# Designs tried in a protein design run: peptides against a protein of PDB entry 4HTP. Part 76

Target 1, 231 residues: chain A of PDB entry 4HTP
Amino acid sequence: SQTVASHVPFADLCSTLERIQKSKGRAEKIRHFREFLDSWRKFHDALHKNHKDVTDSFYPAMRLILPQLERERMAYGIKETMLAKLYIELLNLPRDGKDALKLLNYRTPTGTHGDAGDFAMIAYFVLKPRCLQKGSLTIQQVNDLLDSIASNNSAKRKDLIKKSLLQLITQSSALEQKWLIRMIIKDLKLGVSQQTIFSVFHNDAAELHNVTTDLEKVCRQLHDPSVGLSD

## One batch from the design tools (peptide; made by RFdiffusion4, then SolubleMPNN)

Design b2_p15_7_s4 (from b2_p15_7, 6 letters changed)
Fold by OpenDDE base, seed 3:
Structure b2_p15_7_s4 (fold): chain B 231 residues (1-231), chain A 15 residues (1-15)
Amino acid sequence: as target 1 above (231 residues)
Amino acid sequence: SEVSERFEKLIEELE
């Protein structure tokens, strides 16, 4: 069956996240998130107009926005150092060159951007002149690949992990990879709290999550902002 | 926004 996530480009989620991050105030950050969410819900209603009992929800996006709350997918087993090495290999960067060293020593400030400690930002600037300008992945495809990574990590299949990672990065722009990295490392640096995200999603979202610790249940049960937990 | 406009286009394509 079709899902909203199968239609929404991953690039659009990343663009939204970028706007949220660049926004100075809480209110503006909330506005950007709300706009994306409202658009998602509207599309959901249109897509499932003739199907009243569907399990589709905002979950595919929410689990990428709040990756620290992921409980369905097992650990990726991926750290910044692994990604650095992968990029050096894929981009054929000289190992003793400036860009390779930036990736490997991302905790040390080397440039004027002040991005020390933020691997995703360092990677972005390395990737920007070298990668696709526009990605081709949907949110569903990204989640499928991430599922593959987690599954293969559990199975200790490093070769297949690498394969899935390569599929992700070769079909993504530099900006999309910036956010993908942050999703994998589980630190988006949006400047808005988890509680705020839940509050915007649904008034009862934080409460339901506190009880169930199940992000999918939260998204499914509280899909309609006008229907509460007691209904 | 551009993202919202793309969502609207997706909805139109369903009709």
Scores: peptide ipSAE 0.646, ipTM 0.958, DockQ to the pose 0.895
Fold by OpenDDE base, seed 4:
Structure b2_p15_7_s4 (fold): chain B 231 residues (1-231), chain A 15 residues (1-15)
Amino acid sequence: as target 1 above (231 residues)
Amino acid sequence: SEVSERFEKLIEELE
């Protein structure tokens, strides 16, 4: 069946996240998230105009925005060191070169950007001159690939994990990869709390999540901001 | 925003 996530480019989510991160104030951060969410809901209504009781919701995006709350897919088994090695191989970086060392020693400050400890930012600058300017993945496709990675990790199929990662990487811009890395590592550094995200999504979202710990259920049951838990 | 505008285009394509 058709989903909103199957139509929305992953790049658009990343652009929104980038704007949120760059915003200094809480109010501005909230505004950017709200605008994306409102647009999503409007599209949902249009897409499902003739179909009642669909299971489609904001969940595909929410699980990427709050990856630490992911419970449906198992662990990826991916750490920064693995990604570093993968990028070195994929980009054919000299092992003793500056960029390779930056990726491997991402915890050590080597530059003026103050990005020490933020692997995603370090990766971004390495990728920016080397990767596609525009990605081609939808949010659904990203989630499908992430599902594959988690499944392959559970099955201890390292080669297949690499394959899925390569699919993500080769179809993503540097900016998209920055955010993808943060989603995988489960640290977006948005500067907005989980509570704030839930509050913007729905007044009852935090409460429902506290009870159920089910992010999909939260997104589905509280899809309409005007319909509360008691309704 | 540009993202919002793209959403509007997607909606238009459904009609």
Scores: peptide ipSAE 0.650, ipTM 0.958, DockQ to the pose 0.898
Fold by OpenDDE base, seed 1:
Structure b2_p15_7_s4 (fold): chain B 231 residues (1-231), chain A 15 residues (1-15)
Amino acid sequence: as target 1 above (231 residues)
Amino acid sequence: SEVSERFEKLIEELE
């Protein structure tokens, strides 16, 4: 069946995350997240207005926003160094060139942006002048590709892992790749806590997650903010 | 926001 995630561009999630990250105050960060969530729920209701008992929920987005809580997908087996090497190859960067060295030595860059230790930001600036301005992937497609990576990592199919990564990269803008990297590495640096995300999502979300540790269950059971655990 | 507006467009396309 159709899902909200199959309709929502990954770019829109990334744009929202970027706004959250750039926001200085907690209230502003919350506002951006709430607006995205409310829009998602509204679209969900419209999409499924004639269908009862759907399993669709905010889970496809939530698992990207809180990737550290992912339990369904196995480990990617991807680190910054691997991504650095992949980008050098993909972008045909001179290995002894400035940009290649920035990616490989991301923890101690000599650049002007002061992004030491943040590989995703280093990658962003390398990618910005070289990549698509707008990506083409939906949230569902991103999750499908990430599933593929995890599955192939488990199966030790390195070539297929690379294939899926290349598909993600070639169909994403620099900004989208910045956030994709952070999702894979499982560190979004949003400046807002997990507890805050849950509290905005649903009053009972943190409690249910603490009991079940099942992010999908949390998103599905507490899809309606007006319906609590006891209802 | 622009994102919210795109969501609204998606909703409109369903009807």
Scores: peptide ipSAE 0.648, ipTM 0.958, DockQ to the pose 0.895
Fold by OpenDDE base, seed 5:
Structure b2_p15_7_s4 (fold): chain B 231 residues (1-231), chain A 15 residues (1-15)
Amino acid sequence: as target 1 above (231 residues)
Amino acid sequence: SEVSERFEKLIEELE
């Protein structure tokens, strides 16, 4: 079946997240998220114009924006050290070189940039001169690959995990990889609370999530911002 | 925004 996520580039979500992170004020952060959400809903209405009873919703994007609330997908089994080693191998970085050491020792402060402890930012600067300028993955494809990683982790298929990771990496820009890493580690550092995200999505979203703890149900039942939980 | 403009293009492609 057709989904909005199958049409929306992952790059567009990442660009939105980048704008949110760079915005200083809460109001500006909210504006960027709202614009993306409104565009998504408008496209949904157009895509499903002749099919009113669809299960498609904002869930594919929401689960990437609030990855700590993920309950459908099992654990990835991926840590920063694993990613560091993978990047060193993939990019053929000298093991004793500056970039390899930055990835492996990402917790150590390097100068005045304040990026210490943020592996995603360290990776971004290493990747920027080496990766594609534009990625090719849709939001659905990213979720499919993440599903594969989680499933193969459960099955202890390390080779297949690596395959899916390589596909993610080779088809993503440095900026997309920065955000992908944060999604996997489940810390986006947006500077906006979960409550704010829910409030912008729907007035009843926080309440429904508190009861169900099911992000997909929240996105499906409250897809229309004008239709309340009690309606 | 540029993202919003791309969404509009996606909608146009459906027609």
Scores: peptide ipSAE 0.649, ipTM 0.958, DockQ to the pose 0.883

Design b2_p15_8_s1 (from b2_p15_8, 7 letters changed)
Fold by OpenDDE base, seed 2:
Structure b2_p15_8_s1 (fold): chain B 231 residues (1-231), chain A 15 residues (1-15)
Amino acid sequence: as target 1 above (231 residues)
Amino acid sequence: SSIEEYFEKKIKELE
């Protein structure tokens, strides 16, 4: 069946996340998230106008926004060091060069941006002059690739993990890769709490998540903001 | 916003 996630570019989610991160106030951060969510819901209603009882929900996006709450997908087995090595190889960076060393020694402050310890930001600046300007992946495709990575990690297929990572990387802009890295590492640094995200999504979302610990159930059951748990 | 405009366009494409 068709899903909203199959129609939404990953770039749009990343742009929203970037806006949230750049926003200083809580209210502004909430506004950006709400705008994305409302647009998603509106599109859902249009897409599924003639189909009742669909299982499609905000879950494909929510699991990327709150990756720490992921329970369906197994561990990726990917660390910053692995990504650093991959980027060095992919971008053909001299191993003793400044950019390679920045990626490998991301914990050490070497730059002027104060990005020490934030691998995603360091990667972004290395990638920005070297990557395509616009990615081509949908949210669904990103999730499919992440599923593949997790599955292959469980199966100890390192070569296939690399293949999926390369597909993600080669089809993503520098900005998209920044956020993708943060999703994989499970730290978005948005400046808003999990509780805030849930409260904006639905008034009963936090409660339902506390009971079920199932992000998909939260998204499906509380898809309509006007319909509560008791309804 | 740009995202809203994108979704509006996509919604119209579904009609």
Scores: peptide ipSAE 0.272, ipTM 0.858, DockQ to the pose 0.910
Fold by OpenDDE base, seed 5:
Structure b2_p15_8_s1 (fold): chain B 231 residues (1-231), chain A 15 residues (1-15)
Amino acid sequence: as target 1 above (231 residues)
Amino acid sequence: SSIEEYFEKKIKELE
């Protein structure tokens, strides 16, 4: 079945997240998220115009925006060190070179950009001159690959995990990879709270999530912002 | 925004 997520480029979500992160005020951050959400809902209505009973919702995007609340997908088993080693291998970086050392020692302040401890930002600067300008993945494809990683981690299939990671990396821009890393590590650093994200999504979203702890159910039941939980 | 423009274009393509 067709989903909104199958039509939305992952790059668009990443651009939105980048705008949110760079915004200084809460109001501006909210505006960027609202604009993306409204566009998503509008597209949903158009895509499913002739189908009333669809299970499609904002869930594919929401689970990437609030990765700490993921309950469907199991643990990835991926840490910064693993990603560092993978990038060094994939990019053929000299092991004793500046960029390799930056990735491996990401927690040590290098004094250049003040990005100490933020692996995703360090990776971004290493990737920027080396990666595609534009990625090709949709939100659905990203989620499918992440599902594969989690499943293979559970099955202890390290080779298949690497395969899916390579597919993500080779089909993503540096900016997309920055955000993908943050999604995997489950720390987006947006500067807005979970409560704020829920409040913008739907007035009853926080309450429903507090009761159910089911992000998909929240997104599905409260898809229409005008229809409340009691309706 | 560029994102809004993209979605609007995609919506028109469905229509």
Scores: peptide ipSAE 0.278, ipTM 0.861, DockQ to the pose 0.879
Fold by OpenDDE base, seed 4:
Structure b2_p15_8_s1 (fold): chain B 231 residues (1-231), chain A 15 residues (1-15)
Amino acid sequence: as target 1 above (231 residues)
Amino acid sequence: SSIEEYFEKKIKELE
């Protein structure tokens, strides 16, 4: 079946997240998220115009925006140190070089950008001059690859994890990889709370999530902002 | 790009 996520570029989500992060005020952050959400819902209505009973929802995007609430896929088993080593290998960075050391020692302030402790930002600057300018992945494809990583981690198939990571990396821009890393590490640093995200999505979203702890159920049941839990 | 080609090669090597 057709899904909205299969049509939405991952780049669009990343651009939205970037705008949210760069916004100074809560209101502006909310605006950017709302615009993305409204566009998603509009596309959903168009895509499913002739199909009223669909399971498609905002869940594929929501689980990337709130990765700490992920309960469907198992742990990735990926940390910053693993990613650092992977990038050093993939980019053929000299092990004693500046960029390799930045990745490995990401917690130590080495630059003027104040990005100490933010591995994703450090990776971004290393990747920017080296990787594709535009990615090709959809949100669905990203989720499929992340599912593969989690599954392979559970199965202790390290080589297959690496393969899936390579697929993600090779088809992603530096900006997309920055956000992908943050999704994997489960720290987006958007500057907005989980409660705010839920409140923008639906008035009853926080309550339903508190009861069910099921993000997909929240997204499906509260897909229509005008239809409440009691309806 | 050269890096894209490199990554594609690496992916194929893992298959």
Scores: peptide ipSAE 0.017, ipTM 0.509, DockQ to the pose 0.024
Fold by OpenDDE base, seed 1:
Structure b2_p15_8_s1 (fold): chain B 231 residues (1-231), chain A 15 residues (1-15)
Amino acid sequence: as target 1 above (231 residues)
Amino acid sequence: SSIEEYFEKKIKELE
């Protein structure tokens, strides 16, 4: 079945997240999120105008925006060190070179950009001159690949994990990879709280999530901002 | 915004 996520480029979500991160004030951060959300809802209505009882919702995006609340897929089993090694291999970086060392020792100050401790930012600057300018993945495709990684991690199929990671990396821009990394390690550093995200999504979202701990249910039941829990 | 324009374009393609 058709989903909004199958039509929305992952790049668009990443651009929104980048704008949110760069925004200084709460109001501006909220505005960027709201613009994306409103566009998503509008597209949903258009896509499903002739279909009733659809299960499609904002969930595919929400689970990437709030990855710490993910309950459907199992753990990825991926750490920064694994990603560092993968990038060194993929990009054929000299192991004793500056960029390889930056990735491996991302917690150590390098004097460049002041991004020590933020692996995703370190990776971004290494990737920027080496990667595609624009990615090709949809939000659905990203989630499918992440599902594959989690499933294969559970099954201890390391080769297949690497395969899915390579697909993600090779089809993503440096900016998209920055955010993908943050999604995998479950720390987006947006500067906006979970509560704020929920409050913008729906007035009852935080309450429903507190009761159910089911992000998909929250997104489906509260898809319409004008329809509350009591309705 | 650019993202809004993108969605609007996609919506029109569906109609």
Scores: peptide ipSAE 0.278, ipTM 0.861, DockQ to the pose 0.918

Design b2_p15_8_s2 (from b2_p15_8, 5 letters changed)
Fold by OpenDDE base, seed 3:
Structure b2_p15_8_s2 (fold): chain B 231 residues (1-231), chain A 15 residues (1-15)
Amino acid sequence: as target 1 above (231 residues)
Amino acid sequence: SEIEERFEKLIKELE
């Protein structure tokens, strides 16, 4: 059956995350997240209007928003250095050039933006003039590719990992790649706590997660904000 | 909001 994630562009999630990050104050950050979440739920109802018993939930998005809580897929085995090398190769950057060195030495300040230590931001500025303006991936497709990466990492198939990464990169804008990198590294830097995300999602979400540590279960059981744990 | 409008378009595509 179709899922909400199969319809929602990854770009829309990324634009939401970007708005959250740029917003000052907890209230405005919450507003942006709530707008996305409420829209997702509304779409869910429309998509599944004739099918009440579905397992589809916010989980495909939630696991990208809170990647540090991922427990279903195994480790990617990907670090900043690997991504740097991949980008240098893919973009055919001179190895001794400014942009290649920025990627490799991302921990050292190289400009006025103050992006030292944030590889995703460094990558963004390198990618912006060199990649597609609009991505083509849905949230489901992104998760499928990430699943592939994790599976192939477990199987020690480096060539297949690279293949999936290339597919992600070549079908994503610079902004989407910025957030994708942060999802892989598991640090979104949203400026809003995990507790806040859960509280906005559902009043009982933090409690259920604390007991089960199962993000999918949290999203599925608490899909309806009006239905509590005790119901 | 922009995100709400995008989702509304997606909903219309289901009809």
Scores: peptide ipSAE 0.709, ipTM 0.969, DockQ to the pose 0.777
Fold by OpenDDE base, seed 5:
Structure b2_p15_8_s2 (fold): chain B 231 residues (1-231), chain A 15 residues (1-15)
Amino acid sequence: as target 1 above (231 residues)
Amino acid sequence: SEIEERFEKLIKELE
């Protein structure tokens, strides 16, 4: 079945997240999220115009925006050190070179940008001159690859994990990879709280999540912002 | 906004 996530480029989510992060005020951050969400809902209505009983929802995006609340997908088993080594290999970076050392020693304050401890930002600057300008993945494809990684981690299939990671990396821009890394590590650094995200999504979202702890149920049951829990 | 415009393009492609 067709989903909104199968049509929306991952790049569009990443650009939205980037705008949210760069915004200084809460109101501006909320505006950027609301614009994406409202656009998503509008597209949903258009896509499913002739189908009233669909299970499609904002869940594919929400689980990437709030990765700490993910309960369906198992652990990735991926840390910054693994990604650093993978990038060094993939980009053929000299091991004793500046960029390789930046990735491996990301916790050490080195450089002018003050990005110490933020692996995703360090990776971004290394990747920017070396990778595609525009990615080709949809949100659904990203989630499928992440599902594969989690499943293969559970099965201890390291080779297949690497394969899926390579697909993600080779089909993504530097900016997309920055956010993908943060999704995997489960720290987006948006500067907006979980409560705010839920409140913007639906007035009853926080309450329903507190009871069910099921992000998919929250997104499905409260897909329509005008329909409450008691309706 | 730019994001709204991109989604409008996607909607038009359905059509």
Scores: peptide ipSAE 0.708, ipTM 0.969, DockQ to the pose 0.772
Fold by OpenDDE base, seed 2:
Structure b2_p15_8_s2 (fold): chain B 231 residues (1-231), chain A 15 residues (1-15)
Amino acid sequence: as target 1 above (231 residues)
Amino acid sequence: SEIEERFEKLIKELE
């Protein structure tokens, strides 16, 4: 069946996350998230105009925004060091070159930017002049590939994990990869709390999640902001 | 906003 996530470019989520991160005030951060969410809900209504009883929800986006609350996928088994090695190989970076060393030693402050310890930012600057400018993946496709990675990790299929990672990387811009890395590592550094995200999504979201710990159920049951948990 | 405009374009493409 058709889903909102199958239509929304991953780039649009990433641009929203970038705006949230760059915003200094809580109110501005909330505004950017709300604009994306409201647009998503509006699109949902248009897409499912003739089908009122659907299971489609904000879940595909929410699980990427709050990856630490992921319970459906098993562990990816991916760390920064693995990604560093993959990028060195993919980009054919000289092993003793500056960029390769930046990726491998991302914790060591070597640059003019205070990005030490933030692998995603280090990767971004390495990728920016080397990768495509516009990604082609939808949110659904990103989730499908992440599902594949988790499944293959559980099955100990390292080659297939690499294949899915390569698909993600080769079809994503530097900015998209920055956020993808943070989603995989499960640290977005948005500067807004989980509680704030839930409160913007729905008044009862935090409570329902606290009871069920089921992010999909939260997104589905509280899809309509005007319908409460007790209704 | 830019994101709202992008979604409006997506909605239009459904028609």
Scores: peptide ipSAE 0.709, ipTM 0.969, DockQ to the pose 0.759
Fold by OpenDDE base, seed 4:
Structure b2_p15_8_s2 (fold): chain B 231 residues (1-231), chain A 15 residues (1-15)
Amino acid sequence: as target 1 above (231 residues)
Amino acid sequence: SEIEERFEKLIKELE
């Protein structure tokens, strides 16, 4: 079935996240998230205009925005060191070169950007001059590939994990990869709390999540901001 | 906003 996520470019989510991260105040961060969310809901209504009782919801995006709350998808088994090695290989970086060492030693200050300890930012600057400028993946496609990674991790198929990662990487811009890395590592560094995200999504979202711990259920049941938990 | 305009474009493509 058609989903909103199958239409929305992953780049648009990443752009929103980038705006949130760069915003200084809570109010501005909230505004950027709200604009994306409201647009998503509007698109949902248009997409499903002639179909009632669909299961489609904000869940595909929400699980990427709050990856630490993921309960459906199993662990990726991916760490920064693995990604570093992958990028070194993929980009054919000299192992003793500056960029390879930055990736491997991402915790150590090496530049003027103040990105020490933030692997995704380190990777971003390495990737920016080396990868495509515009990605081609939808949110649905990203989630499908992440599902594949998790499944293959469970099955101990490292080669297939690499294959899916390469597909993600080769179809993503540097900015998209920065956020993808943060989603995989489950640390977005948005500067806005989980509670704030839930509060913007729906007044009852935090409560429902506290009880169910089911992010998909939260997104489905509280899809309409005007319909409360008790309704 | 830019994101709103992008979604409006997506909506238009559904028509």
Scores: peptide ipSAE 0.708, ipTM 0.969, DockQ to the pose 0.766

